# Ledger of designs, part 132: peptides against a protein of PDB entry 6GMG

Target 1, 331 residues: chain A of PDB entry 6GMG
Amino acid sequence: DSDDRVTPPAEPLDRMPDPYRPSYGRAETVVNNYIRKWQQVYSHRDGRKQQMTEEQREWLSYGCVGVTWVNSGQYPTNRLAFASFDEDRFKNELKNGRPRSGETRAEFEGRVAKESFDEEKGFQRAREVASVMNRALENAHDESAYLDNLKKELANGNDALRNEDARSPFYSALRNTPSFKERNGGNHDPSRMKAVIYSKHFWSGQDRSSSADKRKYGDPDAFRPAPGTGLVDMSRDRNIPRSPTSPGEGFVNFDYGWFGAQTEADADKTVWTHGNHYHAPNGSLGAMHVYESKFRNWSEGYSDFDRGAYVITFIPKSWNTAPDKVKQGWP

## One batch from the design tools (peptide; made by RFdiffusion4, then SolubleMPNN)

Design b2_p9_6_s4 (from b2_p9_6, 3 letters changed)
Fold by OpenDDE base, seed 4:
Structure b2_p9_6_s4 (fold): chain B 331 residues (1-331), chain A 9 residues (1-9)
Amino acid sequence: as target 1 above (331 residues)
Amino acid sequence: PPPLNIEPP
């Protein structure tokens, strides 16, 4: 119950974290200890360490989304989302594949659709686009210059994103970022901003007007990336969980993982930070834990979800919530 | 276990 959520207490700015513990190839710690690490490593504004504010601690307390929230500076809107879907694989498997023993047709189609998404290619697409955006930001001192640079970069790369409408989330994302407008943030100067990435796992079968089978086993046609661009229309994502297939079964609404702006070229070596649930130290769920996972651990996801998207947003370069290198755990 | 997350009100 959301009523059990508690905001973690403040941690002294100079308090060092306790060691993280290994958990299934991940580094794990309690949320309070993550706050300590965050203050030491990620809190810097203009090179100065900051204590995590009460507001930021409140954001963090919401679970996995809270990790992305505190590091990005805003609640995820998920408007600029990318994925990779192998349509040929999907069609071929539907045509030539067979349901497993006891698997319904709807379950088979949902599974095949899920398996036709490539998390690594989706991530790489987002990184590619973020790189283009960062080049466009680099010397742009107003939004017009940024947009002009962006169009030039896309043209040079023959990228299908060059054909997007001016009102597309792709072109409007920067202007819609609160920290871009802040005096101590971007101050309306694109060159003070950088693109960052987070990921969302969610359920495709969210349409309440659709069949029960789609809600239980997935909607094979939902949340596919547009050809060429890789853009996913996230407007229909309302954080509705998968429907139970058996009595007593329950699924969660989403999972978020924070990547930021790591420069590690090997996807498998990138670190993703996420939480298990909202902080409820006095409730049935218990204290929130934070995980730092390698890409393989993150991208594996859960049976609760059949979609993964990689989302681009922006933060001020003066923030250290998205450093070039991220280390797992502590020390 | 999978994460259980909530949206802000």
Scores: peptide ipSAE 0.065, ipTM 0.816, DockQ to the pose 0.480
Fold by OpenDDE base, seed 1:
Structure b2_p9_6_s4 (fold): chain B 331 residues (1-331), chain A 9 residues (1-9)
Amino acid sequence: as target 1 above (331 residues)
Amino acid sequence: PPPLNIEPP
């Protein structure tokens, strides 16, 4: 029960983390110990360590989304999302493939759609766009300059994003970032901000007006990226979980993974930070655990989800929640 | 309130 959620207690600023433990190829620790690591490694504002505030600890306590929340400084809006979908593969498999034994047509189509997404290419697209944005931010001291720079960069790369309108989440994302407007954040200066990335896993079959089969096995047409841009319309994502296929079966609403702004060129070596569930030390779920996973572990996801998106947002450069290099585990 | 997750099965 969500009513069992508890805010983790404060940790002394000078307290060092205990060693992480391996778990299914990941580094795992309890949330309290992650707070200790966070304070030592990620808490810096203008080069000074900070104790995680009560508010930040409360955000963190919400589980996987809490990890992204505390590091990005805002609850995820998921508006600027990217993915990669192989339409030719999808069409070919539908035409030439067949359902497995015991698999319904709807289940087959849902599975084929899921398998037609390429997580690595989706991640690569987000990184590409984030890089373009960072170049546009670098010497821009107002939003107009940023937008002009962005258009120039896109034109130079012949990127289809140049054709997006001014109302697109692509162009409005910076102005809609609270930390951009904060005095101690961006202070309306784009050059003080940087683009960062997180990922969301979710279910495609969320339309209540659709067939039961789509809710159970996925909607093959939902949440596909636009051709050329890779943008995903996330407006229909309402955090509705997959519908059960049998009595007693239940699925989770979403999963979030924090990447930040790592510069590691090899996707397989990048580290993704996420939580298992909300913090309920006195409840049936128990204490929240935080995982630091390699991309292979993150991108695999769960059967609860058939979509993955890679989302761009912004944080002040003065924050250290998105360093160039992330070390997995402790020490 | 913002939505939360539980551990996947």
Scores: peptide ipSAE 0.055, ipTM 0.796, DockQ to the pose 0.155
Fold by OpenDDE base, seed 5:
Structure b2_p9_6_s4 (fold): chain B 331 residues (1-331), chain A 9 residues (1-9)
Amino acid sequence: as target 1 above (331 residues)
Amino acid sequence: PPPLNIEPP
């Protein structure tokens, strides 16, 4: 029950974290201890560490989305999302593959669609685009200059994104970022901003007007990336969980993982930060835990979800919530 | 619904 959510208490600015617990290639800790780490490592504004504010602690308390929220500075809008889908694999498997024993046709199609997404290629696409954006931001002191730079970069690379509408999420993302407009943020200066990445896992079968089978087993046609650009239309994602297939079964609505702006070229060595659930220390769910996972662990996802998207947003360069190097756990 | 996800294994 959302009524059990509690905002974690403030942690002293100089309090060092307790050691994280290693678990299956992840590092895990309670939310209070993550706040301690965050204050030591990620809290810096203009080179000065800061105590996590009450507002930020409240954001964090919402669970997985809270980790992305506190580090990006805004609730995820998910408008600039990328994925990779192998259409040929999908068609081939549907044609030549067979349902497993006891698997319905709808379940088979949903599974095949899920397996036709390539998380690594989706992540790589987002990183590629973020890199282009960062180059466009670097010397741009107004939005017009940024957009001009961006178009030039895309043209040079023969990238299909160059054909996107000026009002598309791709071109409008910067201007729609609150921290870009803030005096202590970007102050309307693109060169003060950098692109960052987070990921969302969610369910494809969210259309209430569709068949029950799609809601239970996935909609194979939903949330596919556009060819060439890799853009995913996220407008129909309303955080609706998978429908139960048996009595008493329940699924969660989403998972969010924070990557930021790590420069590690090997995807397998990148670190993703995420939470398990909202903080309810006095409730049935218990205290929120934060995980720092390698890409393999993050990208595996759960049966609750059949889609993964990699989303680009922006933060001020003065923030240290997205450093070039992220260390897993503590110390 | 409130933001919620499952604990990783």
Scores: peptide ipSAE 0.040, ipTM 0.787, DockQ to the pose 0.211
Fold by OpenDDE base, seed 2:
Structure b2_p9_6_s4 (fold): chain B 331 residues (1-331), chain A 9 residues (1-9)
Amino acid sequence: as target 1 above (331 residues)
Amino acid sequence: PPPLNIEPP
């Protein structure tokens, strides 16, 4: 019950975290201890540590999305999302493959579609685009200069994103970022901002006008990336969970993982920070836990989800919520 | 709906 959600208490600014513990290849801790780590490592504004505010603690308390929320500075809008889909694999498997024993046709098609997404390539595409954006931001002191730089970069690389509409999430993402407009943030200066990445796992079968089978087993055609750009239309993602396939079965609405702006070239060595559920220390769910997972652990996802998207947003360079290097766990 | 996700296995 969402009524059991509690805002974690404030932690003293100088309180060091307790050691994280291993959890199935991840580093895991309770949310209160993550706040301690966050204050020591990620809280810096202009190089100065800050106590996590009541508002930030409130955001964090919402679980996995809360981790991305507190680190990005805004609730995820998921407008600028990327993925990679192997159309040839999909078509080939549908043509030459067969349902497993006991698997329905709809279940087979949903599974084949899920397996045709490449999480690593999707992540790499987002990183590529974020790099282009960061180059465009470097010397741009107004939005017009940023957009001009961005267009030039895309033209030089013959990137299909150059053909996106001016109102596309790709071009409008910066101006729609609250921290870009804040005096102590970007102050309308693109060169004070940097691109960051988070990921969302969600269910494809969210269309209530579609067949029950699609809601249960996935919609093979939903949330595919556009060819060339890799952009995913996220407009139909309404945080609707997978429909139960049996009585008593229930699925979760989404999962969010925070990457930020790590420079680690090996995707497998990148660290993703996420939560398990909203903070309910006195409820049935218990206290929120925060996980720092390697890419493999993150990208595996759960049966609750058949889509993964890698989303770009922006934060001020003065924030340390997206450092070049993320160390897993504590110490 | 409230944000929810599952624990790792």
Scores: peptide ipSAE 0.041, ipTM 0.779, DockQ to the pose 0.190

Design b2_p9_7_s1 (from b2_p9_7, 6 letters changed)
Fold by OpenDDE base, seed 1:
Structure b2_p9_7_s1 (fold): chain B 331 residues (1-331), chain A 9 residues (1-9)
Amino acid sequence: as target 1 above (331 residues)
Amino acid sequence: SSPLNIAPP
């Protein structure tokens, strides 16, 4: 029950974190200790360290999505999402492959579809687009200038995104970012903003009007990226978890991982920050834990999910929630 | 209301 969620208490601004512990190749800590790290490393506004506010602590308490929420400044809308899907691999495996022993046809097709997504290529596409956007932002002092710059950049690269409608999430993402409009944020000046990335893992079989098999084993046709652009229509993602395949089985609704704006060129060395569940220290779930995972750990995901998307949003450059370098763990 | 991250049972 969402009723047992608790907002973590405030931490003194100068309190240093306790050491993180290793967990399955990632760094792990309790949410209160993450707040301490966040205040020391990520809290800076205009170069000044800040205490995490009660509102931010409340956002954080929502779990994995809370980590993305507190660092991006808004609840994820997931409108500007990218992925990579190998259509040829999918078709070939369906044609030449066969179900494993005990595997149903629907399970086979769902698995093949899942395996046809490339997380690394999806991430790379998002980084590519974020880079283009950042160049378009750099010297633009109004939205019109930003959009003109963006179109020019896309034309120079012969990018299929140049053909997107003006109403597309791609072109409207900046104007729809609350922090862009804030006086202490972007103040309607694109040059004060930067593109950042987070990732979402979720289940494809969310259509209640579809077959039970799709809900249990995945919908092979759902949430595929558009050719050329890599854009994923996320409008049908309603945070519905995978349906149980056996009695007593349950699955998580989603997983979010925060990347920000790291400049590390090697995807395998990038750090992704995420949580295990909402904070319920007095409930059955227990206290929220925060993980800092390498890309391998993040992109592997769980059996709960068969889709991954890499999403672009924007934050003010004055925020330090998306630094060029992220250190895993503490110290 | 914003959805919570819910762990499996």
Scores: peptide ipSAE 0.222, ipTM 0.852, DockQ to the pose 0.157
Fold by OpenDDE base, seed 2:
Structure b2_p9_7_s1 (fold): chain B 331 residues (1-331), chain A 9 residues (1-9)
Amino acid sequence: as target 1 above (331 residues)
Amino acid sequence: SSPLNIAPP
């Protein structure tokens, strides 16, 4: 942990946000101003605005992951993750393609693997699954009923997820959600919960026992979705950044984007909320900034990352951190 | 402790 991280101060509940500013097609603001917006728009519990607590402000101060943390209510576990990988494209490009000028074989393979992932299809899969889960939750008043509903829904759609083990992240995700068990949350009532989505960008070459080339250019075989389900085994993701390819080069450990439960059918019109780094107003990094990006901006990612996953978790319906419609920026 | 976002994108 960085010693220069600071928890943003409390903002008065009635304080309105300052206008956001455009930044590369995104809406951008400083973290303190995001807190103001959050209190006005997303803080509602049972229809009542809430001041962001000290604990929540501390979570938020962790950077991009903090945005997801404060809105989901828990630090991301990333256990229920989805992606889409075009195996045919990958094989074809490896077979028929060739490295660019100056590109090593390892670099070529890593790049081809990265390019074989489809962020939009990955997101679509997560939304499909979240929709199924939400239907299963709707009238289920205990976990058993939820699981039964879920299995029925999956069977009706002939979805490969129906074959997952009962202890898999897919079936265990709800019971492992702290807010589901909280009295003021789900109170063990599935019908009081809803599925939400966030995304993580990260580096594939995290295995310290692997070749240096994989750590520098990516591991083409790592973090691929399982066929049929689209599930990604995230167990090997330890937040290890890409290894430098040249002296002085450094990469970010991860990026998180919060989507929630937007109902916008057009992926390109969905809004993703994320941060740039942990809050260090008196340090070299400076104050944390929060971005509200359209899907195009989010899914583009950075060279720091060669994997994107779309993760499902749950929040109480009484929370307003995942509204049907998200407005970009302020006002 | 939970890992934090160390650097800007």
Scores: peptide ipSAE 0.175, ipTM 0.847, DockQ to the pose 0.158
Fold by OpenDDE base, seed 5:
Structure b2_p9_7_s1 (fold): chain B 331 residues (1-331), chain A 9 residues (1-9)
Amino acid sequence: as target 1 above (331 residues)
Amino acid sequence: SSPLNIAPP
C-alpha cells in the first residue's frame, strides 16, 4: 500500500530550517524541514555540506525506517542486534504475580515478558560493543587486522562475543557493509569506518503458525537475547504488526530510531531521530513528520510493540550523519 | 521492495 507515497522535493542547500515545535516532550517537524536541517547539520562528506540527493529523499520518505536508512546509507538489515532481558524477573513475576482485572493469562504473560526487557541496559550493551569495535577499527588497515584487534579486545574483557563464529553477524558485519567496500567510503580500510547504533521496536508475535493469543498479546519466548552476548536473533522478524484484539483495531509494523555515535554518557540525554509514517501528503496519512526524542521518549515505545533491539552497523568516518553531539530541534 | 513504515488504519 505504498502507491500514495511521495518523494519529498529537493530543498535548496542554503535554506535554513523553520523552528521545530514541541510534541510530547520531543521536537517535531515536517519531513521537508528535516531535510533542511539534515543538509545543514548531517549532510557533510569530508567536511563539505551536501544537498540530499533524490535517492536519499526517496529513502527518507519511507518513514521512521527512512530516517535510519538515509543516515546509515543502507536499508536496515538488523543482523547485529542487542537487548537485555531479566530472566529472573520474568520467572518470578510469572510465578508470584497475577493477571490484572480482566486480563487473560496470555495477556499477562505477554506483558510480563515485555516488562522484563530493559531498554537502557540493552542500549548500554550496544554502546559497549560499539566502543570495542571502534577501538578495533582505529588502526586497522585491512579486515584481518580489524578482526585480530577485535578478538584481542574481547579476550581482554572476557566478553562472551569472543566465542562467536567467524561467520556470525558480529564478525561479518563490517565486510557486509556496502559503504566499507566503496572507493569513496571505507575503500576496504577499516580505519575509515566507525560503528553506529540505531534501534528498532517491533512485535514479538509474528509467527503465523503460532496461537492467535501470541499474535494478539505477544510471544513471551520470542526475540530474547542470548545469555552472555546479548545478541538477538532477528531472523524471524518479518515486519508483521500486532494482530488486532478488537474489530477496527490496527497496529504499526515497526518503529526505527537513529542514534548514530553520540558520546553523551548519560543515556537520558541522548537524542533519537525517527518518523511517524511514510510520506503521503496527498493521502489519508498526510505528510511525514520527523521527531527528535530524548531516550525516555524513544524507549517508552507504543503498545504496538513489545520488543526493542539496539543494532550496530558501520558508516564512513567522512560522513557527518553520526556526530558526537546531537542537538535536539531547531534552533 | 523495501518495507515502509505503515501507520495503523
Scores: peptide ipSAE 0.263, ipTM 0.876, DockQ to the pose 0.159
Fold by OpenDDE base, seed 3:
Structure b2_p9_7_s1 (fold): chain B 331 residues (1-331), chain A 9 residues (1-9)
Amino acid sequence: as target 1 above (331 residues)
Amino acid sequence: SSPLNIAPP
C-alpha cells in the first residue's frame, strides 16, 4: 500500500492558501493547500519565509506522522512521552463494574483501561515538563549547564523526574536532537533551542506473544505511565495496529498530532495539526488531507487506538514551526 | 524505512 505514496509538488512561495473547510468541528484542507499555509505561516527561518523543500514535502507525504516530522525536523522517536493514568479508577471499575451485554471480559478490561487514561492531564503534564525544560534551556550555553539547570528546577519543584537516571531519555533528549547539533540550528547551544510537544495515538495490544484478546481489545497493563513522573515506556510500540474483531475490519497503525509550543492556557482552545493518511492522489486512499483540530477533537481519538501519549522534543528557536499562537484554518 | 500513516483498506 505504501508503494503509491507520492511527494506533493512544490507550491510557489507567495501562493496564498485556499480557505479551509469545516469537518466535524475541525478545519480541513488538502495537503497541497497546507503546504501553502505552512510556507506563509510556519516556514520562517531566522524570520525569513522559506519554500518547503522537496525533502520536507516528502516527509509530509507520510501522513499524520509527516506533519509532525516536517515541523519537528525529525522522524518522531517518541522516547520522551508522558501520559496520565488513574490507577484507582481502573481498580475500582474492574472490581465493581461488569461487562456490558455482549462484551467479553477481555473487552471490558481493555475498555476500562482505555477510559482510565486522562488525555488532558497527560497533555498538562507534558506542558509542565516542557516549561521546566525551557527554563533550563534559557541561559544554558552548553549541555552541562542545561542539565544542571534542569536538575535544579526539578529539585525546586520536588519533581520525581529528578530521580531519573542520567541516561534516561529525559536527560538525553536534547543531545540526541539532530537540530541541536546543526550549525544553523542550536549549534550545540541549548539556549538556542526550545521544547515542543506532539501527541501519538496508538494501540496497546501490540505484543504478538500475548493473547488474541489483548490484540483485539487492548492490553490493560501496557504503556502505562510511571507513577510520579508520568513517563511512558514507548520501546514496545512497533506501530502495530489493532487486530480485527470482525471480518473485513481494519485499523490504522497510529495517529500523530502536532501542538508545538502554543502558550494558550486553556487546553480546549489549543490547535492540533494532523493528517489522515499518506499522500496517494492516484491510489485508492486518495490525496492526503491535513486537519487542524481543537484539543477536544484530537483527544477524542478513534476506536483504532486505546493509548495516547504526549511527547516532548526540541527545535531551534529560529524555526517558526511552533509559534506561540496557532490560528485554526484559513483565513 | 520510516513507518507511514496507513489507513485501513
Scores: peptide ipSAE 0.244, ipTM 0.867, DockQ to the pose 0.161

